# Designs tried in a protein design run: peptides against a protein of PDB entry 3PBP. Part 13

Target 1, 203 residues: chain A of PDB entry 3PBP
Amino acid sequence: LNEKDLNLILNKSLVMYESLDSTTDVIVKRNVIKQLQFVSKLHENWNSRFGKVDIQKEYRLAKVQGPFTINPFPGELYDYTATNIATILIDNGQNEIVCVSFDDGSLILLFKDLEMSMSWDVDNYVYNNSLVLIERVKLQREIKSLITLPEQLGKLYVISDNIIQQVNFMSWASTLSKCINESDLNPLAGLKFESKLEDIATI
Target 2, 203 residues: chain A of PDB entry 3PBP as posed
Amino acid sequence: LNEKDLNLILNKSLVMYESLDSTTDVIVKRNVIKQLQFVSKLHENWNSRFGKVDIQKEYRLAKVQGPFTINPFPGELYDYTATNIATILIDNGQNEIVCVSFDDGSLILLFKDLEMSMSWDVDNYVYNNSLVLIERVKLQREIKSLITLPEQLGKLYVISDNIIQQVNFMSWASTLSKSINESDLNPLAGLKFESKLEDIATI

## One batch from the design tools (peptide)

Design b1_p13_2 (made by RFdiffusion4)
Fold by OpenDDE base, seed 4:
Structure b1_p13_2 (fold): chain B 203 residues (1-203), chain A 13 residues (1-13)
Amino acid sequence: as target 1 above (203 residues)
Amino acid sequence: SLQDVLINALKNS
């Protein structure tokens, strides 16, 4: 996520919000609304270098629990199918990124929705947890497996065809971890959400 | 090696 990406996500979230009507499932409505609220908070921090946005303690304590709603969903991925899912720790406080692979060779990196996680933790009436799209990585190959190592924070290993690749997102995940743990989103302003891809081995 | 660790992880997955 850069400023442009955040604006895109915000716009997509707004479009989803505007699509809600009386016939929409209550859970879907809730997820979309909470997603918009989360993205709006991020956007506020991006624009206000002097403002502080706090993350409530309940969100920090909440754990990722399914089923999940992904927002915004990349439009081009509507034609493709999810193939693998993994969770990757970004710190020792059990903050984690969710990764989903698709049969077009895409990886999406996701984080739990702030407000939905709070509701899940406190009231336990949420059946779907909303996930926010952070980054899309296009590998353009068949993804066979996702591997994570507990000692390798912010690293995902992707097995595709005859190659193992590492996706390293600690360039931004370390900052995200700090923001969550300190309940301060200000350091996310201007942060570039771009992971590093590296070939590890041929299989 | 990291490769060995990953290969082993794959075999056990």
Scores: peptide ipSAE 0.233, ipTM 0.848, DockQ to the pose 0.019
Fold by OpenDDE base, seed 1:
Structure b1_p13_2 (fold): chain B 203 residues (1-203), chain A 13 residues (1-13)
Amino acid sequence: as target 1 above (203 residues)
Amino acid sequence: SLQDVLINALKNS
């Protein structure tokens, strides 16, 4: 993570979404309730290093549309609809990544952000449940389902019409987990948030 | 196999 990435996270638009269904709502709420101080510490550490970034007033005027916010929300996804949600464990300490799929074939990988939620807890603009965008994976296919296996940390299986694909984000999630557990953010320096995509089976 | 596990998971989803 670098200054540019942090600035992107902080300065891009926050979008609040409605839950897809009752299950989606519960999953998102659970993840947000389980927010730890990690992202807050990350922001504090970077703020100390790079200075505080002022968020433009225009972003604070976003209308609340659902129970959770995503920051930053990719502008190109404004024209697309969320289709599935899943939570993936990255360690045995119950740290989780939230994944949301869209009808353009995109996956977004998200993490909890208490600091952002608090930062947007202002008059007429309250974000109780904020998620930080870590990575966008473009599959360019219709996503029918998301599957997680409890025994497989940091792996998401994506079901489309003709193929099962694995998204493996342990390349960065292992480092993230370590940072959370050790309360040390230094290993995040220079970390690339790029998942590996692999075809598992034809269906 | 992993494939079987995934197929079963899909059926039960």
Scores: peptide ipSAE 0.232, ipTM 0.845, DockQ to the pose 0.020
Fold by OpenDDE base, seed 2:
Structure b1_p13_2 (fold): chain B 203 residues (1-203), chain A 13 residues (1-13)
Amino acid sequence: as target 1 above (203 residues)
Amino acid sequence: SLQDVLINALKNS
């Protein structure tokens, strides 16, 4: 994320705010207002030399909720079909990665995007939300299922016809978690978003 | 073992 991106997000958030009317759902209206307040504060703090942003705890507790848009969506996947979806916890603060598998054997790892209004409320209001593509993992296998274990943070288990593979993304997810929890995005600069693949078992 | 946990999870899914 850079200043240009923040300006874009701010402008989008402002447009959303200005689109509110008397027919807008009260929860949606509240979330859009919170989004604008959050992004405005983020924008103000980003121009500061230290890159630390004071983000209220309530904003960090926002959940990933569908329906989803993915940005950017890999163009090559337009011709393929999604097969499985999973959410993976990366910390005990309930930050989550969303994973979608495709019939070409690809996994896309996704995170919340600030370009759209977030569900800032704890009551799990479902609204259209945006996701950012972090990583594409190409397994070149027919993915049968995705498994996550609560005690295994930042790990996804992929089951194919004859193998269980672990996707471990804690190499970058730990940094992402820290950035979110500490409201400091600086460590994301130069971060390598590459997960480790390991064969766990043959089936 | 991890393998046992995963196999069990698969059976219950």
Scores: peptide ipSAE 0.230, ipTM 0.848, DockQ to the pose 0.018
Fold by OpenDDE base, seed 3:
Structure b1_p13_2 (fold): chain B 203 residues (1-203), chain A 13 residues (1-13)
Amino acid sequence: as target 1 above (203 residues)
Amino acid sequence: SLQDVLINALKNS
């Protein structure tokens, strides 16, 4: 990753945001806002703390471990309690999405913060990690458990009282993985962070 | 099947 690519994606995300109007679909608005928040966080971390450096190696090597902070945290979830956590691989490397469920039936999908990535040393233990919000998925169910399968990249299985649902976020996570691996954030510009839900089984 | 795997995981959860 370089600053030029990050600036480019930020600018594209801003243009998309500015193009939103009263007639724009609510889902589209939400996705654009979420993308802008994610990219803005990366940009902020880059410019404010680390300057113009190659972050590719450290970004990929950073490991996710608790406790966590989330930035930005959805204001609506301040009144709810986290119930489950899962980590899902998005590639055969070591890039992972963190998912947290809440008692309102929401899932938040998170990625490691740039600050965390840059501060990571494989020879040292990190006691606190920060995560960036990518997507909120509202299931409106009591989430009993989260299941991940090693052979299922970018897929989370949510168990509720009577149903198992698949959350598939590879629509955007594959692009994210590519961006990380190729050190180019440009493909994320204009990408909708919208996961697909599918009913897998009734139980 | 995937369903069987998930159901089994549920039973063992």
Scores: peptide ipSAE 0.231, ipTM 0.847, DockQ to the pose 0.021

Design b1_p13_2_s1 (made by RFdiffusion4, then SolubleMPNN; from b1_p13_2 with Q3E V5N)
Fold by OpenDDE base, seed 1:
Structure b1_p13_2_s1 (fold): chain B 203 residues (1-203), chain A 13 residues (1-13)
Amino acid sequence: as target 1 above (203 residues)
Amino acid sequence: SLEDNLINALKNS
C-alpha cells in the first residue's frame, strides 16, 4: 500500500459517505461513517514520518459478512462454479482469510477489502462487502471439502477423491497478521503471496 | 493424530 492507493481508498470512502441519504439504512450509515473515519485516520497517520498507523482496536474487529464481491475476480474462473467456502484464522486476534474453491480445482484466498464499508461491530450486519484476491492455488482436481482446524492457524486442508492436501499460507499470513495488529503495512511491500502445498494423507 | 482429526472433522461436516 502506498500513498496513492490510500488516497484512492479515501476518495472512495468519501463518495460512499456523500451517497448517504434519508433512505439509507441506519446500519449502513454507521458503517460508512466508521469507514470514512478509519480511512481518514489512516491517511493522517500515513503522512507521518513514523510509518506506523494507529488503528483503533474496534476497527480491527471488523468482520467479513455476505453479501460480498471479489475484486479482482480472475477472468479464467468465469466459466467455473464455486463449490466450497471456508474461513481460516491467521492469528488469535480473529483475523481471517476467506477461501473459495471452484469446480476446476482452483482455490482462491481472499481478504477483506478496506475500500468498502465494513462491519466494525460483531453484531452489525454488513450490507455490501468486497474481498481482495490474494492468491490462486491450482490443484487441478475435484475438491470435495475444505477443512480447517482451529488449533492450526493459516492452514487449509483440501479433501479430494484420493488425498488430503494441506495448503499452508503462513509464509505470508504471519506477516499480514503482524501488519494488521501493529498497524504497519510496510512489511507487505515485496511480500510473496505463495502458499505451500503438501500431501498429508491418502484416502 | 492430524489424520484422525481431519477424518473426524470430515465426519462432522
Scores: peptide ipSAE 0.160, ipTM 0.816, DockQ to the pose 0.018
Fold by OpenDDE base, seed 3:
Structure b1_p13_2_s1 (fold): chain B 203 residues (1-203), chain A 13 residues (1-13)
Amino acid sequence: as target 1 above (203 residues)
Amino acid sequence: SLEDNLINALKNS
């Protein structure tokens, strides 16, 4: 089992959510402009957190070449603006989930694609980050900030209005971590990628 | 407590 199998499982799991659609090459071609704008917004948030890298975004063979790409494309989020980004450790190694918030109160949970679909020329390589969409969480609140605690694996704290909410994705992230570390993706088959939401504090 | 940690994180964010 390889990274492609992981991506397939994640994509199939996402189809179970009404808010998430799978992407095909044909759909990507039709939504080229929309996708470019979407990844641009994400790139801005990414740069604000991890350092600014200005790389020209282009399409080659209906694929986006640039510092940021998400697969599958969350078409419903095209009309919204990315507001915050955070990385959350899921184990004591190097496995992390990337979370992006939007101005509609949505969160997307993303995992790195180790098989980068597109690469820059070696001589011109600066930065490339491909992400796989795992889950969308709809909070329907104005998200002010995202907080992570180093001692809290697989937990994201969302500050909205006067409430701190915990997004706990260890129900699936523990399995994901195991699969990556053991190079066995079989346990992901049939796994439900649903995070638990809990109100933690009022502020 | 978790709450204290979160409050502290908010103050420092």
Scores: peptide ipSAE 0.164, ipTM 0.815, DockQ to the pose 0.020
Fold by OpenDDE base, seed 4:
Structure b1_p13_2_s1 (fold): chain B 203 residues (1-203), chain A 13 residues (1-13)
Amino acid sequence: as target 1 above (203 residues)
Amino acid sequence: SLEDNLINALKNS
């Protein structure tokens, strides 16, 4: 995720918002709106147009609980099927990234939407939580399994074909963690959301 | 080793 990617995500979020009508499910409407709000805040900080942007306490405390919607969804993945899901801790405060693999060999890295915060204030059953697309990693191979190690923050291990690969996103996730914990999105300005891929072993 | 840990994790998954 760079400035161009963030703009693309913002535009996609706007298109999704504009697609809402009276027949749209209430949960879908809420998720799209919250997605747009989240992306807009990121965009504002990226361009340094505004001062400090705070993250609500409830959002910081929210944990991943399914089922989920993914916004924006990459158009090229519409023809593909999700194969694996994993959650990866990025700090000891239980902030986490969600990873979904697809049968085209893509990984998408996702973070919770602001709507997740609403589920913690009210004893309401959350039917759908929105996830925000942060990064897409194209491996171009069959992904058989996703492995996470509790002691390995911000690292995902991907088993595909005869190799184990590490996806390391701590280059940006450490900053994201700080932003969440401090309720300040300003440090995300200029941050490149690019994970490091490394071959670990042949199996 | 990391590899051993990953292999073990795979076996247990």
Scores: peptide ipSAE 0.160, ipTM 0.813, DockQ to the pose 0.019
Fold by OpenDDE base, seed 5:
Structure b1_p13_2_s1 (fold): chain B 203 residues (1-203), chain A 13 residues (1-13)
Amino acid sequence: as target 1 above (203 residues)
Amino acid sequence: SLEDNLINALKNS
């Protein structure tokens, strides 16, 4: 993504926000606000000391599926800036998790499937084209980059100043993949969305 | 090695 593209996304998010009125569902309002916040933080990052964020893959996803909102979005992250973004394959069927890092050292793992989101929490309605928050991982370090290896499904590598850490979410992503592929959300019931962290190397 | 792959991926990112 170039700066122009990010600006377009921001503008789109602003337009969506401005379209909210008294007749808009409360959940929709929340989702739009969350989207705007997210995109704003990405934009802030672009202009910040953290440098440019490569959101190409996610942009492709967002472009294809329309505006993305994050639901739920952790409120504490509203004050932090998104620093990196990556997409991670969870199966050979091209199901992907979107990961966004923040300057507080948090990672959020997101999924695009709205139907699946509703199965996790019926009370947490996800508006169309939203990203569902699956997990927040708090690394409490400055995240410099996110790396994925195509041959390693459900694994994200996080590079900080002095360490490479692996985030392995296959504990739940395998179930998620199954649910998607079989169009059966039942296995998600009671599933714990907790990734495994492992130090890989010191750098 | 995994490390080499990661380093390479980093360089190409």
Scores: peptide ipSAE 0.163, ipTM 0.813, DockQ to the pose 0.021

Design b1_p13_2_s2 (made by RFdiffusion4, then SolubleMPNN; from b1_p13_2 with Q3E D4E V5N)
Fold by OpenDDE base, seed 2:
Structure b1_p13_2_s2 (fold): chain B 203 residues (1-203), chain A 13 residues (1-13)
Amino acid sequence: as target 1 above (203 residues)
Amino acid sequence: SLEENLINALKNS
């Protein structure tokens, strides 16, 4: 994710936020606010002049419920600080997973839908957003760096103080890629969004 | 090797 993309996501998130009114469903309001908070926080981490959005406690309460949730920012991460960001190619096209690390040792894996071409349906709520939470991986380590290798699709290498770990999400990313390319989310039904962790090297 | 690639990536990051 580059600054241009982040700005685009931010603008889209702001537009969504501005579209909220008194008649908007509470769940939609919450999700839009959470997305805006997430994006604004990322923007701040890049030394932008854009401040984070304050979210009321009620809107911060969330559980990770899988890729169909609009919550890119889990409530439990509200008080934690993003430390690193990386983008990982999942196919030979332009489909990417965005990964953000936090100082609690968590990784969040996100789908970047800059074109907002897909609708995510949750309990009959269809929502278009630029970022969707897919998975949270808890490493419980201080993450120093995130590395991706172009020849290693759907793999992220996490560097901590003494170990390099591989996060392999191709088990689900191949299906996600297909869904994106076909603009059909149905194949994601029943899919387990759990990445494989492997220790690669001690450093 | 993967390890070499990672090391190189680290050095260049």
Scores: peptide ipSAE 0.157, ipTM 0.811, DockQ to the pose 0.021
Fold by OpenDDE base, seed 4:
Structure b1_p13_2_s2 (fold): chain B 203 residues (1-203), chain A 13 residues (1-13)
Amino acid sequence: as target 1 above (203 residues)
Amino acid sequence: SLEENLINALKNS
């Protein structure tokens, strides 16, 4: 995620918002609106046009529970099928990234919408959690399995063909963790959302 | 080793 990507996400979120009408499900409306609010805050923080961007004080980490909406969904993936899902801890406070693999060999890294999480904390039943797209990793391999190790924060292991690959996103996830824990989005300004891919073993 | 741990995790999945 760079400035261009963030702008693209913002624009897509706006388009989704504009698509809402009276026939749209209430949950979908809520998710889209909250997604737009989240992305708008990120965009605002990125441009440093405004002061401190705070996360709501009431935000407490809730575990991710399905069903999910993914926003924005990469258009290129509309013709592909999700194959695996995993959750990866990024700190000891139970902040986690959600990863979904697709049959085109793509991985998408997702984070829960903060506003939706707050709604969950007050025992409001949420049928759908909104997930924000952070990064797309294109492996161009048949992804057979996703593995996480509890002691390996911010690391996802991907089994594809005859290779085990590590996706390490701690370069940005450590900053994200700090932002969540401190309820301050300022450190996200200028952050590059690019994971490191490394071959671990051939099997 | 990491590799061994991953293989074991895979077997147990």
Scores: peptide ipSAE 0.167, ipTM 0.816, DockQ to the pose 0.019
Fold by OpenDDE base, seed 3:
Structure b1_p13_2_s2 (fold): chain B 203 residues (1-203), chain A 13 residues (1-13)
Amino acid sequence: as target 1 above (203 residues)
Amino acid sequence: SLEENLINALKNS
């Protein structure tokens, strides 16, 4: 069992839960322009925190090529702007969830796809990072910042409207971590990718 | 406490 299979399960699970578009080539083709714009917004936010990365957008066989891609494409987020990005450890190893917030008050939880694709131009190889969409959390608040605590695995703290909320995704992330580490995807079957929200404090 | 840690994190952000 490989990471590709893991990604497939995650994508399928999310589509069932959130009623998002599938990762089929047909859908990718249809949403290619929207996806490019979405990725650009993500890159703008990413670059603000982690350094500037050139956005190279190429296409091969209905797949977006570039330094960053997200599957499945969350079409509903097309019109919104990414505001914050955070990385959250889910175990004491190397497994991490990437979280992106948007100006509509939504969060997306993403997992890194280790499958690297080459750019269209063989002579100008671009390392492409792909992220798999796991969950979308709608807070419907202005998200001011994302905070992670090193000692808190699978927990993201969201600051919005003078409230600190905890997003706890260990309900599924613990299983995900185990599946990755043991190369066994069976525990993901029937797993619900639903994080728990809790108000922690008022600011 | 968690709250204290979060407050401290906010102050440092």
Scores: peptide ipSAE 0.167, ipTM 0.815, DockQ to the pose 0.020
Fold by OpenDDE base, seed 5:
Structure b1_p13_2_s2 (fold): chain B 203 residues (1-203), chain A 13 residues (1-13)
Amino acid sequence: as target 1 above (203 residues)
Amino acid sequence: SLEENLINALKNS
């Protein structure tokens, strides 16, 4: 993600915020506000605290398409700042998970498919979300970097001060990939979105 | 090795 991309996302979020009125559903308002807060913090980090956030091209493209919202956005993350962003391929068809780290040590795993989000939990409110929260992983560490290896589908490597940890989400991402590719969301029903965390190395 | 790959990835990030 470059500064231009962040600005674009911020602008989109601002436009969404400005579109809110008294007739807007409370859930929509909440989601938009949360999205704006998220993006604002990300933008702030870009300018003040963190250097270049590496966001793969596919994520950048996702930003351009449709309204940028994250649903559901974890309320506890509103007080924290996004630190890193990565995209992880889950198949050879270029389906990707977007991962965002926060300064509380949380990772959120996101997917861009709005239709898929509705199938995960029909009770969850979905409103024009470009990114859907799949999983939150709480590492409780200062995340310095997110690394992906192209040859390793559905794996994210998290680098903190003294450890490299692997987040493996292929347990659910393989199913997700299948659902996307086959245009059948049924297999997502009852799927647990729980990634496996493993320590890889101490540094 | 995985570690080498990660280190290289870090250097390139």
Scores: peptide ipSAE 0.167, ipTM 0.815, DockQ to the pose 0.021

Design b1_p13_2_s3 (made by RFdiffusion4, then SolubleMPNN; from b1_p13_2 with Q3L D4E V5N)
Fold by OpenDDE base, seed 5:
Structure b1_p13_2_s3 (fold): chain B 203 residues (1-203), chain A 13 residues (1-13)
Amino acid sequence: as target 1 above (203 residues)
Amino acid sequence: SLLENLINALKNS
């Protein structure tokens, strides 16, 4: 993804925001605002000292199914800048988790499936083309890059200044995959979305 | 690089 593409996404998000009126559902408003905030932070990152963000995979997703809102979006992240994005396969059926890092050292794990999201919390309405927040992982590190490895489903490698950490979310992602593939959301009930963090190497 | 070596090792694991 180049700067031009990011600008297009930003502009699209702005247009969506501007389309909000008094008749717009409150949940929709919130989602659009969250999207705008997210994209704005990405744009800020692009122009910031953090350099360019590789969002190619996510852009592909967004291009096809976007715009994406994030619901819920952690309020504390509103003040932070998105630094990296990665997509991680959770099965061979091309189900993917989207991961976004922030300059506070947070990772958010997101999923695009609205039907799945609504089943997690009926009160958490997800608007069309939204990303659902599954988990926030607080690393408290400056995240330099996100790496995925082929054939390693549900694993994300986070590179900071001096360490490579693995985030393994297959504890829940396997269930999620099953739910998607079988069109049965019941197994998600009571599922804890807690990823395993492990130090892999010092660098 | 060290990172490349690590990644390669992980890919092969």
Scores: peptide ipSAE 0.171, ipTM 0.776, DockQ to the pose 0.019
Fold by OpenDDE base, seed 3:
Structure b1_p13_2_s3 (fold): chain B 203 residues (1-203), chain A 13 residues (1-13)
Amino acid sequence: as target 1 above (203 residues)
Amino acid sequence: SLLENLINALKNS
């Protein structure tokens, strides 16, 4: 993810927010608001020149649920600051997971595919969400950087102080890739979105 | 590997 991509996501989120009206479902409203808050905060962290969009604070806990519940933002991270962002390929195509780190030591894994998200939205009656929360990983460390290796699909390397940790999400990302490519979400039913965390090296 | 190279670079930095 680069600044251009983030701007695109922000613009989409703004458009979604502006589309809200009195007839919009309560769940949709909540998710759009949370998404806009989240993306606005990300953009602010990415570009210090951008003013955060002032929006009503949502305190309702978003459950970290798989693709069947589209919540782009975990409510407990609202007060924390995003520190790093990375994109990780899950196949040799264009399917990517977006990872965002926070200053509480959390990682969130997000899916950015609008088409896939729209399919989930339709199935769950939560329309027009461009970001899907897949998983939250709590490291409880100061995250200095996020690194990906082009030859390693579905792996993220987290550098914190004196340790490099690997987050491996191929346990579910391979299934997700298949679902995207085949336009069939059925294989995701009952799938656990739990990544493996491993210490790789001390530095 | 690239990972090994990265680890070594970070250890030496």
Scores: peptide ipSAE 0.234, ipTM 0.845, DockQ to the pose 0.018
Fold by OpenDDE base, seed 4:
Structure b1_p13_2_s3 (fold): chain B 203 residues (1-203), chain A 13 residues (1-13)
Amino acid sequence: as target 1 above (203 residues)
Amino acid sequence: SLLENLINALKNS
């Protein structure tokens, strides 16, 4: 997320919020509201408008469990189908990125909604979690499988028909990990959410 | 390495 991307996400989150009405499902309403709150906090930190943004202990303890909502969802992906899902550890404290592939060859990198996790009680069942879009990587090929190696933090291996590619997002995920663990979102300000793509092998 | 093993397994599949 650069400043432009963050603004785009904020605007999309606002549009989603404005679409809520009395007939909207309670879970959807909650997720959209919490997503907007999360993005707003990130935006505030980005512009140095406010001081330290704390992350509640419950967020650090929260684990990924389905079903999920993705916010904002890229409009161009509405016509495409999700093909694979993977979770990738970014540290030894069980912080993880969720990756979803689509049949257009796109990867979306996602993180759990901060505000949703902050309101979570560990003893309560979480029926639906909101995921925040961090980055979209366009591979423009058919994705057959997503593989992660436990010893390789912040790395995803994408298997296509004839190649294996590595997506490395530790350039930003290390900072994200620090922010979560220290309950301080300030270091996310000015951070570029751009992963490195490398061809690893031909198969 | 695990990566090398994965690559080899995929090449041979």
Scores: peptide ipSAE 0.250, ipTM 0.854, DockQ to the pose 0.017
Fold by OpenDDE base, seed 1:
Structure b1_p13_2_s3 (fold): chain B 203 residues (1-203), chain A 13 residues (1-13)
Amino acid sequence: as target 1 above (203 residues)
Amino acid sequence: SLLENLINALKNS
């Protein structure tokens, strides 16, 4: 993802929002609004913090492309701004988790769920990419960067002012990977989506 | 390791 891509996502989200009227289905309306809110927060942060910086460092998306909606989006995060995006491989089969950080120190871990086309009018169909919320991790730190290492599956490194922390979600991601690859979701029943946080280094 | 290199780079930045 680059600035141009983000602008494209924002524009598409705006177009969808502008298509809403009083007759639009409530679910569709809600989804479009949530999408626009999220993308707007990303765009705001992108322009303010990453202007001339290699933005590819902070916004790494491999498979997930916009426009997209997070479902469910944590209501408390509506007041905060997204700061970084990263994709993390969970297996060698190219399954990945999307991580988004916020300026409240939260991380959300997301999985791609392709939704069917939504229609609010007989002649107006919108295909939305959905991101399903798996986990929210509260770090309570200013997150400067998200880093992944290609050789380390299911691990995210979070850089803050004075510390590097590792988020390890392989406790559940290994099961998720298996479920996807085997086309069997039964093992997800009762699975705890709780990642391990560890301090790696002081900087 | 890549991690060690990253840590060192960040410490020196």
Scores: peptide ipSAE 0.250, ipTM 0.851, DockQ to the pose 0.017

